# Peptides against a protein of PDB entry 6FRK, part 32

Target 1, 411 residues: chain A of PDB entry 6FRK
Amino acid sequence: NEEVLNAMLKEVCTALLEADVNIKLVKQLRENVKSAIDLEEMASGLNKRKMIQHAVFKELVKLVDPGVKAWTPTKGKQNVIMFVGLQGSGKTTTCSKLAYYYQRKGWKTCLICADTFRAGAFDQLKQNATKARIPFYGSYTEMDPVIIASEGVEKFKNENFEIIIVDTSGRHKQEDSLFEEMLQVANAIQPDNIVYVMDASIGQACEAQAKAFKDKVDVASVIVTKLDGHAKGGGALSAVAATKSPIIFIGTGEHIDDFEPFKTQPFISKLLGMGDIEGLIDKVNELKLDDNEALIEKLKHGQFTLRDMYEQFQNIMKMGPFSQILGMIPGFGTDFMSKGNEQESMARLKKLMTIMDSMNDQELDSTDGAKVFSKQPGRIQRVARGSGVSTRDVQELLTQYTKFAQMVKKM

## One batch from the design tools (peptide; aimed at target 1 T334 D335)

Design b2_p15_1_s2 (made by RFdiffusion4, then SolubleMPNN; from b2_p15_1, 5 letters changed)
Fold by OpenDDE base, seed 2:
Structure b2_p15_1_s2 (fold): chain B 411 residues (1-411), chain A 15 residues (1-15)
Amino acid sequence: as target 1 above (411 residues)
Amino acid sequence: VEELKKLREILLELS
């Protein structure tokens, strides 16, 4: 039994190392898992593989939990958030993503470009901020990041901004000059939160990088970027261990919407290759379970209405980017929805919902909606006129509904 | 939950 345990733990440790988990953390995890597994319970015929996977999962969850509550902005206050990290970490892009995230939640949000080192840093931030309609501050002439950060923070405080995000300069290497500059900026603006941005694709270098930042700057939060690549994100565990700071968000691509709050369980499940089943369950649970229970009962009876389809489209739209939903499904690679296809798919869903908004309750609640329209073709013309679409668009919706309802009857 | 997942997959493929 101990040999079987050791063999399985060796496979798990290999998979974690291939997922860029730091070798010291993998060794510690192996010891913790061995101490948590009662060898006597393994003798009782329980699925040894499931038990080891559960023990590994539990210990990985503990490694992602620094035991410190994440900083959260206070509504109606001026919250200054300073970003730190190396060049190429995705820091500047992440500033824009975080600003956009808070703006979409109804926070008065702004961006400050205190990166004076990189040519075109301010133009890049200005371009991103303008596209997202986020107020921004920076200079083309001022070379002191302390002056820019101080002036920008003062300006936006006077304008009663709630979220003030300061992007700082990065360097290609850990340089003492970078840390001195970051300390000078931090001392001048007195940030409420310092966010370290880390690239997940740097693999085993994540620990050393995260430690170097924590030893110089009071990092209170971590954001992990480039989790859309081949990097399974094991470096995130190293960042939490080194910084003793929670991961607050993850970046899952280059688009401004490729940004989500960090969830421990989905992340660990994905790291282990278990699929994002828990994140799917959590997203399904955040979608009021009560509405889903009624649908599940209808599906068990092979019943599916146009209203049920409408409610599912609303749910899909609430779940955010389709790329994230598909990436939660085992066997759908991240490549299946190119960035162009997602906006087009959301526009298609909105169009279909607009067509259904012109339907009456008899049409929406019919278990054979297509037959209701086929019996009275004048309904198609009414719905088409009401929604501003062609009769063909309504017929295409009814054809899709019919295909779907036939699949539900076969479930 | 698995049925709802399959349903959403199919809805996404049909859209």
Scores: peptide ipSAE 0.032, ipTM 0.573, DockQ to the pose 0.065
OpenDDE base, seeds 1, 3, 4, 5: peptide ipSAE 0.008, 0.027, 0.027, 0.026; ipTM 0.377, 0.588, 0.591, 0.546; seed 1 fails the geometry check

Design b2_p15_1_s3 (made by RFdiffusion4, then SolubleMPNN; from b2_p15_1, 7 letters changed)
Fold by OpenDDE base, seed 5:
Structure b2_p15_1_s3 (fold): chain B 411 residues (1-411), chain A 15 residues (1-15)
Amino acid sequence: as target 1 above (411 residues)
Amino acid sequence: IEELKNLLNLLKELS
């Protein structure tokens, strides 16, 4: 029994190390799991694998919990949020994502670019902010980030902004001058929250980097970026351990919507390759897919129309980034959709929907839509002209529909 | 969940 436990723990420890979990944390977890597993309970015929998985899961949940309540902005107050992090961490992009998140929640949100070190930092922030319709401040001429941050914070305070996000300079090197500049900015603007932005892909360097920021500035929150890539997110555990600060959000792609509140259980489930069943259920419930009892009944009867397919595409588009949804399915790793494929997949779905928007009700509501088009080829030409696509594109859609309708009939 | 998995598998085949 102890040999089997040790073998299973070795596999879990290997998987955690391959997920960029810090070696010290993996060792501690191994000891904690060994201490939590009563070998006598394992003798009682309980599924040893499930028990070990549960013990590992429970210990990982503790590792992402710093025991500190996350800071939350106060409605109707001016909340200053300062961002800190290395260059290339996704800090500037994450500022825009957080601003957009709060704006969508009905907060009066703005962005300040206090990055004077990087050429074009303000232009990048301005571009992102303008695209999201977020008010922004910065300078092309002022080189002191303290002046820019102070002026911007004062301006937006006077304009009664509720969320004031300040982006700072990121450097590749842990330079004392950078940390001093960050401290001067923090002292000048007196932020309500300091957010450390960390790239999940930096692996074992996460601990040392996160600690260096925490030792110089009062980091109170962590945002982990690039969890859409090959990074299994083990670096997030290192960031929490080093900063003793909660992860508040995760960045899951390049789009402004590829940003979600951190949930411990789903994250650990994903880290273990178990998928996010709870988050999948939550998203299914948010989509009210169950409210389409009519669709479920049709599917049970093996009926699937082009309209039913269109409605499903609408539902998927409402779910947001498809890579995030796939990453919630057990056994679908983060690698399943390469970063480039998501925007392309969404564009493809939109194109298919645009083709279907040019179909009539008889075509959309037919239980054999492909047969309707095959009997009257002039329909394909009409739809192609109406949607601005080739007749081939319409035929490809009908071929895809036919594959789906056949699969639904086999269900 | 099973329906969503099926839908996601369908989309995967479309990609």
Scores: peptide ipSAE 0.007, ipTM 0.406, DockQ to the pose 0.126
OpenDDE base, seeds 1, 2, 3, 4: peptide ipSAE 0.006, 0.006, 0.007, 0.007; ipTM 0.388, 0.386, 0.405, 0.401

Design b2_p15_1_s4 (made by RFdiffusion4, then SolubleMPNN; from b2_p15_1, 4 letters changed)
Fold by OpenDDE base, seed 2:
Formats: sequence, structure tokens, C-alpha cells
Structure b2_p15_1_s4 (fold): chain B 411 residues (1-411), chain A 15 residues (1-15)
Amino acid sequence: as target 1 above (411 residues)
Amino acid sequence: IEELERLRKLLLELS
């Protein structure tokens, strides 16, 4: 069993490395997944592949969560957003995409070109801004980016703009001069948010780049670009780990509308090659088909045993990200499982299953399981001792079972 | 299938 787990984890780790996930993060994820997988649960005939995929998915979701709430602009205030990143990262294009995104949402948005290093930077920004009908500021004569940024921010503050985006110079290499310039601009304009723009196609170099920016400038948000085509986006995990900052948006193409708010679940699903969440739902539905026919037949007859409840708990635990998938199905409200409640609910389910593991086949397979225990109270004490729980915990389980069995009889 | 999903939802809410 451990050899099979190690082989499957090796395949997943290889796929993550091929997706440009940093080797250190892949090693840490492998250790975290190994610690999260109960080998005893794998022995019980659980689909080992799905358990590993779920554990991997859960740990990847943690890796893209820096534990810090993303900055959001305040309506009716002046929000200064400074962009930083390497040349060729798509930074200038991303400034225009973000400006257009906020403008379409009814924010008074503008762009400032503080890139004095690249010839034609202002012309490119002006062309993009004009095409999108976004107000812009820049200079053809001023060479100090601090002056341009300060004057532009002051101008647009005085005109009561709500979103003021400042594009800075990029460089091909991590040069100290670039970081000093960025720090001078940041100190002069005092941005409410600093956005690091990263190209997803840079692969294993994403960590070192993101770290170098974070060590010099207080990066608070990440935007990942070039997630179109073959880029699996594994470098995004490295950027979050290095910057300790959330991904707020992704760029999915060259068009100004090829820009969307970052969603953790679809991104991790794509990274794992699990297809769209529909493909996860389909795989969950394929899991539903074989085990559910026998249960649907029992439900039609109004029969529900403690074993049927145990099997449903196993199915819920196997479904893992299905609580998150259910939150994505239209009509299942966003409130279904708060992030804290899922771990507690899974721990409760595991506790209930541990109680049922101390039951015998006669107790589990009885259509009147609660009456079997009520007629012979010594069974409750035996199960409580066997599972290391109180007699009250066993009684609570039997009370829950009775409620479900009564509901099934009314179906 | 909808009833089974409702049952699973209820199992999660009551656990």
C-alpha cells in the first residue's frame, strides 16, 4: 500500500514539475499529502487515486492561499495601484486590462505611464488607453519616472478619479537600479496596492523573480499573465509562496477583455489536468453511478441501514472537493461550508465512522439499527469502549441515524 | 439523483 501511494505521488509530482511548479513546493506538497493521507483509510478499498488527487488538490489550494485577504479598491475614494514586473511580463498590457475591467464596472479609472526607460512605452500605453477610452497621463520630455508618477497621480486625484493605475519601467534582468527606481516611485506616490505582474511561461524562474521583487518592494497582489495555450501556470504557486500575496487576476490572451478575476478552484483543476470543474463533476458523477444504483434501490424501498449511512459518509469523504463543487453549482448558496467548517465537518464524519467501525454486522445491517441498540443497552457501552468515545456520542449517532431513516421512509 | 444529493447535503449539515 505504501509503495502504491509512493508511485502515485511520484506521478503527481512529475506532472506538477511538468506544470512548472517549483521543486521545493512539490517536495513540501508531497510530504504534506503523505501526512494527510491515512494509510488505514487506503486499505479499506477507497479509490486510492481519488484520495491522492483530493489530498493534492487540497494542498495546492493551500499553496495559492497566502492567508492574506486581497486588497480591494474603495468606492468613492482615490485608489492608487502601482504595477511592477519584468519587461515582457505583459505588465503594460495588464495595466490596460485592469483599467478596462474597472471602467466597465463603473469606476472612474485612469492610466499613468511612468516607464521612461523603454522607447515608445508612452505611445503604446496611449494607443491602448485611447482604444479603450481610458484617460491617460505621461510625458514625452520628462525622463524622471518619479516626477511623471507624482504629477499624474496628483492630476487624477484632483479630477476625482477612483482608480489610478501607474505603469512602471520593466527590465530584462533583476537590476538594482530598477528596484531603486521602483522604490522611489512607490515612496513618492504612496500606492494603496502594489501589483507584481508575472509571466506564467517563465516556469521555474518564477520563484526567484517574485522573491527578488518582494524583497525590495512591498508587493501586495499578483497578476499572472500568458495563461493562454500551453502554460499550465505552476509558476503562479511559486509567486504566491515568494510574495506571500494573493493572485487577484489572470491574463488569458492578448485582447483587452482576456482578463478575469482569479478563481482558485478552476485554476488548480486546470493545473492538475482535471479539465474544467465539469470534468470533476463528471468523474464524481461516474463515481455516483455504480455505488448509487444499489442505494437508490434501497431508498425506493424505504430501507436505510447504519452501513448505508457509513457508505454515504465514505462517499462524502471520497468526494472531498465536492463541498467546494457544490458551492459552484447554481442554487447551492455560497454559505454552505465556511472554510473553517469543512475541516470540523470532516473530523465529525471521521469520528462517526470510527464509532461505526466498532459496530458488528448485525448492528450495521439492521433496518431498525436504533431499536437494536435500544433493546440491548450493553451494545452502546461495547461500541463506546471499542471506539474510545462516550456512550453519549454513540447515542447522538443513533439519534442522527434515526432522523435519516425516518426521512428515507417518507421518500 | 436529486434526492440522493439532498440526502448527502442533509448528512453533512447534521453531522
Scores: peptide ipSAE 0.031, ipTM 0.569, DockQ to the pose 0.078
OpenDDE base, seeds 1, 3, 4, 5: peptide ipSAE 0.014, 0.025, 0.030, 0.028; ipTM 0.491, 0.478, 0.517, 0.530; seed 4 fails the geometry check

Design b2_p15_2 (made by RFdiffusion4)
Pose (drawn by RFdiffusion4):
Formats: sequence, structure tokens, C-alpha cells
Structure b2_p15_2 (pose): chain A 374 residues (1-38, 47-273, 303-411), chain P 15 residues (1-15)
Amino acid sequence: NEEVLNAMLKEVCTALLEADVNIKLVKQLRENVKSAIDNKRKMIQHAVFKELVKLVDPGVKAWTPTKGKQNVIMFVGLQGSGKTTTCSKLAYYYQRKGWKTCLICADTFRAGAFDQLKQNATKARIPFYGSYTEMDPVIIASEGVEKFKNENFEIIIVDTSGRHKQEDSLFEEMLQVANAIQPDNIVYVMDASIGQACEAQAKAFKDKVDVASVIVTKLDGHAKGGGALSAVAATKSPIIFIGTGEHIDDFEPFKTQPFISKLLGQFTLRDMYEQFQNIMKMGPFSQILGMIPGFGTDFMSKGNEQESMARLKKLMTIMDSMNDQELDSTDGAKVFSKQPGRIQRVARGSGVSTRDVQELLTQYTKFAQMVKKM
Amino acid sequence: SLEELYEILKTLAEL
């Protein structure tokens, strides 16, 4: 049985290693689902599913904008990850939700970058800012957020150039662009086909600049996007959106469960009964109930107080014979009144008859009356 | 509370 756990566990470790999941997290997840584990494919895959939900959970809720206030969003990520494409996908998303959205092109390096964001904004009917001539992105971003602030826009999305960590020149310039415009949220856009080099770059981005949200693009293809577990752990940020194509409407919010599945592959007879059950539990205590001075009108009249401390176990064989629908019903008496066929199976395996209940049903009706009167 | 429980028991004794 120890060999059936390991053959089926190394087959999921290969399923995650092929889904570009970091080898550090596969080896760690393997001994986490091994230590926490101490119709067969369901008792195993349910344990694997709960261990994955434990990893995709960063514990941090997403940054959401406020209507009627200026929200500056700054995009960061590697070269070619889809920043300019996801810039228009997000401005189009909020503009359709009713936000005064605008775009700014703070890329002064990449050829045809302003022309790219201009044509994406021209098509989606979204205001845009940038320059062919201005070579300083700190100047383009500052003079753009200033312009769209004096025009009272609510979503101001600043696009930046692609950068990698070994370029300290572009990492300083990213920090200065973030210090000039002071963004309310910084989004780390990552390609879904990224391999093992993801945790190092995503971590260096978190160190130089404050990353609060992560977007995973190019998920409409074969890439399952296992590199996102290493960006969530590195940036400490949740995934808010995914990209699912080249167009502007190929964009939707991140849901954890489908991503992990792809990455993996009045008083009633019942109340009359409980009040009795507690009066039998407090039943050997009936002599305490006759203690009150001047209240002892009677005690154990006709000896029938002894069988009121004996009827509740026989009535329990009826509850033992009951399932969760009758037991958890608001009116435990209405489930059997409509279907007196349930009065026969309660009588079979519990040894009580269907006759005994007629006297109980009268005793029930009288008890149900005096509580609605209570 | 004790008076009410006694009355319930007297009613069950009469039944």
C-alpha cells in the first residue's frame, strides 16, 4: 500500500513538472501531500486537490479600484509577456463596467510601442497618452497621469517597457517611474509558457518595485500556466485576471478552481421530541423539580412520570430509524404525514409498531398546541 | 422555569 501511494504520487509530480511548475514546489508538494495524508481515484485526487488549493492561496485579497477616485495602475513584467496587450484588455474591461478609463504609453525603447498602444486604444474607444519624441518614461508617465488627473479619470493604466533583472539600468528606471506617478496597484503580467526562470525574475520585480497583483496571459493555448505558482509565492500577490487570446475581449477574471483542474488535468414532533429528550436527561432530576416551596401540587401522579422517563429511548429508535432529511426538517412531523410510508420503515428496524404512534400522535398534538401557545 | 417543567410533567401524568 506504500507502493500504490508512490506510483500514483510520482505520476502527479510529472504532471506538474510538465505543466511548468517549479521543481522546488513539486518536490515540496510531494512531501506535503505525503505527510498530510497520514472510488479509489477519488480518495486520492481529493487529497491532491486540497493540497493544490493550499498553494494557489496567497492569503492576500486583490486590489480593487474605487469609483469616484483616481486609481493609477502600473504594468510591469518581462519582455514580450503581453503588457501592452493586457493594458488595452483591462482598460476595455473597466470601460465596459462604467469607468472613465485611459491609457498612457510610458515605453520609450521598443520600436512601434506608442503606435501599438495608439491603435489598441483607437479601436476600443479609450483615451490614450504617449509620445513619439519623449525619451524619458518618467516624463511621459508623470505628464500623462497629471493630464488625466485634471480631466478626472478613475482608471489610469500606465504601460511600461519590458525589463529583466540582470539589467539594473531598466530596474532603476522602473523604480523611478513608480516613484513619479505613485501607482495604487502594480500588476505583474507574466507569460503562461514560462519555465523555471520565473521565480527569480518575479522575485526581483517584487524587490525593486511593490507588486500587488499578477496577470497570466497566453493561457488560451497549450500552456497550463504552472509558472504562476512561482510568481504568486515570489510577489505575494494573487492572480486577478487571465489572458485568453490576442484580441481585446480575450480577457476574464481569475478563478482558482478551473485553473487548478486544468493544471492537474413553530412546534413539531421533532421539537416535541428534543424538549422531551432534555426532560429525560433532566429526568432523574424530577425530584429537584418538586422541591419548590408551595409549588409541589403533585409528584409522579398515577406513576406515569416513570414511563415519561422510559418512552424517549423507544422514540429514539424512531430517530435512529430516521435519515437526515426527516431529522433536519423544520417540521419533522410533516415529512411523515405526507408520506405515511415512512411510518412503516421506522416501525420495522426499530421494533416499535405503527400503532404506538397513534397514541403518540395525540400526545404530540397536545404538546404542539401548548408550545405555539408558549 | 422549574414551575413550567413541573406543569409539563403534571400534564404528562394526567395523559

Design b2_p15_2_s1 (made by RFdiffusion4, then SolubleMPNN; from b2_p15_2, 8 letters changed)
Fold by OpenDDE base, seed 4:
Structure b2_p15_2_s1 (fold): chain B 411 residues (1-411), chain A 15 residues (1-15)
Amino acid sequence: as target 1 above (411 residues)
Amino acid sequence: SLVQLLNILLELSEM
């Protein structure tokens, strides 16, 4: 039994190391899992694999919990959020994503570019901010980031902004001059939160990098970037361990919408290849799909219409990039996340919706939509002509709907 | 479940 446990723990440890989890954390996890597993309970016929998986999951959840409450902005107050992190971490993009996230939630949000070191930093921020319709501040002439940050914060405080995000200079390396600049900016603007932005793709360097920032600057929050299915996210555990600060958000791609609140359970499930069931549920619930209860009730009765399918396709389209949704499905591996397949999948979904837009209410609301079309083939030809597609494309949609409706009847 | 529904809808969108 101990040999089997040690073999399974070795596989888990290997997988965690391959997921860029720091070797010290993997060792600690191994010891904690060993101590949490009662070998006597394992003898009682419980599925040893499930027990080990549960113990591993529980210990990974603890590694992502810093034991401190995440800072949250206060509504109706002026919340200054300073961003720190290396160049190439996605810091500037993440500032725009966070600003857009709060703006969409009805916060009066703005951006300040205090990066005076990188040529075109202000232009990049301005482009992102303008595209998202986010107010911004910066200078083409002022070289002191303290002055820019102070003036920008004062301006936006006077204009009663609720979320004031300050992007700072990122260097290519950890340099004392960078940390001094960050401290001077932090002292001048007195931020309510300091966010460390970390690139998940840096692998085993995550701990050392995160520690170097925490040792110099009072990092209170972490954002992990480049979690686009290629980065296994193990570096996030290292960041939490080193900073003792919660992960508040994750960046899941290049688009401004590729940004979500960090959720522990979904993240660990994804890290273990279990899929992100809870994050999918949360993302669907955030869409305020008022009809979800009505749909669930119809599904319980084995009823599913073409209209119900259309509404669910609209919901999927609202969830953002298709790659993110697929990467949340258990058993759909990261290989489905090829950028080429996403545009094609979205175009296909939109084509299916366009076909359904040419259907009438009798066709859409029928509990047996496929039978309505099979009884009157002239309907297929009408819908095909109305949507500019072949009769074959309409038949393929009806075949897909029929397969779905049969699955719903078996649920 | 909503997740099972989404999985099926996603499978259908890929077909």
Scores: peptide ipSAE 0.018, ipTM 0.475, DockQ to the pose 0.057
OpenDDE base, seeds 1, 2, 3, 5: peptide ipSAE 0.000, 0.017, 0.016, 0.009; ipTM 0.327, 0.479, 0.481, 0.474; seed 1 fails the geometry check

Design b2_p15_2_s2 (made by RFdiffusion4, then SolubleMPNN; from b2_p15_2, 8 letters changed)
Fold by OpenDDE base, seed 2:
Parts: C-alpha cells; structure tokens; sequence
Structure b2_p15_2_s2 (fold): chain B 411 residues (1-411), chain A 15 residues (1-15)
C-alpha cells in the first residue's frame, strides 16, 4: 500500500511540475500529503485516488493562502495602487484591466503612466485608457518617473479620485536600477498597495522572480497574467510562497474584460484538471441568465427547439472567450485554450447563428425542427440561400440540433 | 442547471 501511495504521489508530483509548480513546493507538498494520509484509513477500501486528490487539493489551497488578508480599497478615500513587474509580464495591460474593473464597480478610477523607459508606453496606456473611458496622466517630455508619478497622484487626489493606479517601468531582467527606480517612486507617492504582476508562462522562474521583487519592494498583492495560455498557473503558488502576498486578480486573456477576482478553490480545481465549476456558475449568474429559467423548464420537459439552441449560442458568446468556458469544464484539455481554437469556435458559432437567422418562426419554434426540414426539403434550400451557405452546412446544423435534442430528451 | 450547461458546452466542443 505504501508503494501504491508513492506511485500515485509520483504521478501527482509529475502533473504539478508539468503545471509549473516549483520543485521545492512540490517536494514539500509530497511530504505534507504523505504525513496527512493515514495508511490505516486507506486500508478500509476507500477510493485511494479520491483521498490523495483531496489531500493534494487541501495542501495546494494552503500554499495559495499566505495567511494575510488581501488589501481592499476604501470607498470615498484616495487609494494609490502602484504596479511593479518585469517587462512583458502584462503589467500595463493589467493596470488598464484593474482600472476598468473598478470603474465598472462605480469607483472614480484613473491611470498614471510612470513608464519613461519604454518608448510608446504612454501612447499604449493612453490608447487603452481612452477605449475604456478611463482618465489618465502621463508625459511625453518628462523622463523622471518620480516626477510623473508624484504630479499624477497629486492631480488625481485634488480631483477626488478614489482609485489611482500607477504603472511603472519594467525591465527585461531583474536589474538593481529597476528596483531603485521602483523604490524612489514608492517613496514619493506612498502607495496604499503595491501589486506585483507575474506572467504565469515563465514556469519555474516564478519563484526566483517573485522573491527578487519582494526582497526589494514591499509587495502586498499579486496579479497573475497569461492564464489563457498553456501555463497551468502553478507559478502562482510559487509567487504566493515567495511574496507571502495574496493573489487578488488573474488575467485570463488580452481583452480588457479578461480579468477576474482571484478565487482559491476554482483556481486549484482548474490546476488539478478538476474544472472550475464555481467560476462557471458565477459567469452564468453574471450573464443575468434569469431567462434560463424558461430554458431549464423546457429542458426538464424534454423540449428543445432551434430557437433554444440559438439562445444558448448567444449566451455562450456573452460569456466571453469560448476557450475559457471550455477550460472551466472538467476533462476539457488545455488544447481548447489556444487562441486559434477560440476564434475558430466563435466563428463557427456565428456561422450557425447566421444560418438560424434565415429560419422562420415555424422552423425555430418546432420541437422537432429536423422533421420540419425533412418533410419539406425546399426549406433547407431557402435557408441555405438566405444565409449564404451550402445546403450541406444547413444539414450539418440540423444533425447537430438532432443530436442535442435527443440528449435533452434523455435528461 | 450547471450539468445542463456543461453538456451544452461539451456538445458544442464537438462541433
């Protein structure tokens, strides 16, 4: 039984290493899991796999909890949030995402570009801020990030802004000059929160990078970016362990809406390939799919129309990137998270919806839509001509609908 | 229902 446990723990450790979890954390987790598993309870015929998964899950949850409460902005106060991180970490994009998040929550939010090192940093921030209708500050002529940050913070304090986000310069490497600049900016503006932005795709380098920032700057919060890629996000555990700071948000794509509050349970569940059931619930609830009560009622009666399928496609399109939604379902591999597959999947959904837009109410509202088309094949040709597709594309849609409607009838 | 949504998404992934 100890050999079987050791073999299963070796597989779990391999999977965690493949998920970019730091080798030291994986070793420590293995020891903690071994110490938490009573071999006598494993003799009782309990599903050894479930026990190990639960023990691993519990220890991963502890690794994401730094034991420190996340900083939260105070309503009606001026909250200065300084961003730090390497160049290419997604820091500048994340500043805009966080500003947009707070603006959508009804906070008076602004952005300051104190990145004087990168040519076009201010233009990029200005473009992102303007698209999101977020007030911004920066300079084309001032080269001192301390002056820009100080002037921008003072300006927005005087204008009674509640959330003042300061983007700083990044570097390609951990350089002492970068840390000195960050310290000078931090001392000048006295931020209420310092946010370290980390790219999840750097894998095993996450620990060393996060530690180097924490050793030089008083990092109080972490944001992990690029969780839409092949990176399973195990680097986030390394960042929390190194910084002793909570993850507050995650970036899940390039769009300004590809940003969510960090939740420990969903994140660890996703890391283990268990899916993100809670995040799927939350996304479904955020869509105000109160209109889904009518669908759920129809589905309970084994009724499913082409219109009901169209409404589901609209709902999926509203949920954001299809790859992210699939990546929340247990058993959907990381291969569905590729940008190529997302655009192709969304284009396919749009094509199906365009075919359905050429259908009439009798076709859309029929509980046996496929039979309506089979009885009158001229309808297929009409819909094909109306939507600019082949008769084969319409037949494929009807075949998919029929499979789905048969599955609903078995519910 | 999440189970229903999952099955919808599973079937849509096979498209």
Amino acid sequence: as target 1 above (411 residues)
Amino acid sequence: DLVTLRRILEELSEL
Scores: peptide ipSAE 0.000, ipTM 0.354, DockQ to the pose 0.060
OpenDDE base, seeds 1, 3, 4, 5: peptide ipSAE 0.007, 0.000, 0.000, 0.000; ipTM 0.362, 0.306, 0.298, 0.353; seeds 1, 3 fail the geometry check

Design b2_p15_2_s4 (made by RFdiffusion4, then SolubleMPNN; from b2_p15_2, 8 letters changed)
Fold by OpenDDE base, seed 5:
Structure b2_p15_2_s4 (fold): chain B 411 residues (1-411), chain A 15 residues (1-15)
Amino acid sequence: as target 1 above (411 residues)
Amino acid sequence: ELELLKKILEELSKL
């Protein structure tokens, strides 16, 4: 029994190390799981694998919980949120995502660019803010970030903004001058919350970087970015351990909507490769995809049309980034789609939909769409010309449809 | 429906 436990714990520890979980945390987790599992209870015929998985899950949930309640903005007050983090962490993009999140929730939100170090920082923030219709402040001439931050905060306080987000300078190196500048800005504006933005893709460096920020400024919240990539999110555990601060949001892609409140249980499920079936169900329900009683009835009869396939493709496109949706399915790791592969997959999906937009109702609503095209090859040529694609591209779509229709008949 | 969506996603991931 102890040998089986040690073998299973070795597999889990290997998977956590491959997920960029810090080696010290993995070692501590292994010791905690060993102490929590009674070997006598394991002898009683319970599924040993499920018991170990549950114990590991429970200990990972504890590692993500800093025991500190996350700061939340107060409605009808002026809430100043200062962002800190390295250059390339996604800090500026995350400021815009957070501003947009609160704006969509009916908060009067604004952005301040106090990054004077990076040429074009203000233009980038202005571009993002303008696209999202978020009010912004910054300077092209003022070089002191303290002046810009103070003036911007005062302006937006006087205009009764509820959420005032301040973006600061990020550097690639931990320079004392950067930390002094951040401290001067923090002292001048007296933020209600300091948010550390961390890139999940930096792996084992997450602990040291997060600690360096916490040791210099009073980080109260963490946002983890680039969880759409190969980063399995193990660095998030290191950030919580180092900052003793809760993860409040995660950045899950490049779009302004690729931003969600952090949920502990779904995150740990994804980290373990268990997927997030609950979050997938929630996304399906939010889109009212389940209201398609007509589709369910067709599926029960083994019927699946090109229109039904088109509607499912529209639903997939509405659910968000394809990599994230796949990462919610058990057995699809976050590594299954590289960032380059997501844009390519979405472009392929859009191309397939554009081909179907050139089909007529008789073709779309046929229970045997492939046979309709095989009986009249002139339809393939018409659709190809209408969508600006080759006859081969249309034939590839029909081949894909035939695979899906066969899968539905076996369901 | 969710199972169909999963199967569609799985097949699209192989393309």
Scores: peptide ipSAE 0.097, ipTM 0.767, DockQ to the pose 0.067
OpenDDE base, seeds 1, 2, 3, 4: peptide ipSAE 0.075, 0.063, 0.077, 0.093; ipTM 0.749, 0.736, 0.754, 0.762; seeds 2, 3 fail the geometry check

Design b2_p15_3 (made by RFdiffusion4)
Pose (drawn by RFdiffusion4):
Structure b2_p15_3 (pose): chain A 374 residues (1-38, 47-273, 303-411), chain P 15 residues (1-15)
Amino acid sequence: NEEVLNAMLKEVCTALLEADVNIKLVKQLRENVKSAIDNKRKMIQHAVFKELVKLVDPGVKAWTPTKGKQNVIMFVGLQGSGKTTTCSKLAYYYQRKGWKTCLICADTFRAGAFDQLKQNATKARIPFYGSYTEMDPVIIASEGVEKFKNENFEIIIVDTSGRHKQEDSLFEEMLQVANAIQPDNIVYVMDASIGQACEAQAKAFKDKVDVASVIVTKLDGHAKGGGALSAVAATKSPIIFIGTGEHIDDFEPFKTQPFISKLLGQFTLRDMYEQFQNIMKMGPFSQILGMIPGFGTDFMSKGNEQESMARLKKLMTIMDSMNDQELDSTDGAKVFSKQPGRIQRVARGSGVSTRDVQELLTQYTKFAQMVKKM
Amino acid sequence: EEFFKHLEELLEALE
C-alpha cells in the first residue's frame, strides 16, 4: 500500500513538472501531500485537490478600485509578456463596467509601442496618452496621469516597457516611474508558457517595485500556466485576471477551481421529541423539580412519571430509524404525515409498531398545541 | 388530563 501511494504520487509530480510548475514546489508538494495524508481515484485526487488549493492561496485579497476616485494602475512584467495587450484588455473591461478609463504609453524604447497602444485604444474607444518624441517614461507617465487627473478619470492604466532583472538600468527606471506617478496597484503580467526562470524574475520585480496583483496571459493555448504558482509565491499577490487570446475581449477574471483542474488534468413532533429528551436527561432530576416550597401540587401522579422516563429510548429507535431529511426537517411530523410509508420502515428495524404512534400522535398533538401557546 | 396538568406544572417549575 506504500507502493500504490508513490506510483500514483510521482505520476502527479510529472503532471505538474510538465505543466511548468517549479521543481521546488513539486518536490515540496510531494512531501506535503505525503505527510498530510497520514472510488479509489477519488480518495486520492481529493487529497491532491485540497493540497493544490493550499498553494494557489496567497492569503491576500485583490486590490479593487473605488468609483469616484482616481485609481492609477501600473503594468510591469518581462519583455513580450503581453503588457500592452492586457493594458487595452483591462481598460476595455472597466470601461464596459462603467468606468472612465484611459491609457498612457510610458514605453520609450520598443519600436512601434505608442503606435501599438494608439491602435488598441483607437479601436476600443478609450482615451490614450503617449508620445512619439518623449524619450523619458517618467515624463510621459507623470504628464499623462496629471492630464487625466485634471480630466477626472477613475481608471488610469500606465503601460511600461519590458524589463528583466539583470538590467539594473531598466529596473531603476521602473522604480522611478512608479515613484513619479505613485500607482494604487502594480500588476505583474506574466506569460503562461514561462518555465523555471519565473520565480527569479517575479521575485526581483517584487523587490524593486511593490507588486500587488498578477495577470497570466496566453492561457488560451497549450500552456497550463504552472509558472503562476512561482509568481504568487514571489510577489505575494493573487491572480485577478487571465488572458485567453489576442483580441481585446479575450479577457476574464481569475477563478481558482477551473485553473487548478486544468493544471492537474413552530412546534413539531421533532421539537416535542427534543424537549422530551432533555426532560429525561433532566429526568432523574424530577425530584429536584418537586422541591419548590408551595409548588408541589403533585409528584409522579399515577406512576406515569416513570414511563415518561422510559418512552424516549423507544422514541429514539424511531429517530435512530430516521435519516437526515426527516431528522433535519423543520417539521419532523410533516415528512411522515404526507408519506405514512415512512411510518412502516421506522416500525420495522426499530421494533416499535405503527400502532404505538397513534397514542403518541395524540400525545404529540396536545404537546404541539401548548408550545404554540407557549 | 391529570398527567398533562402535572406536566404543565413541571414546565412552569423549569421556567

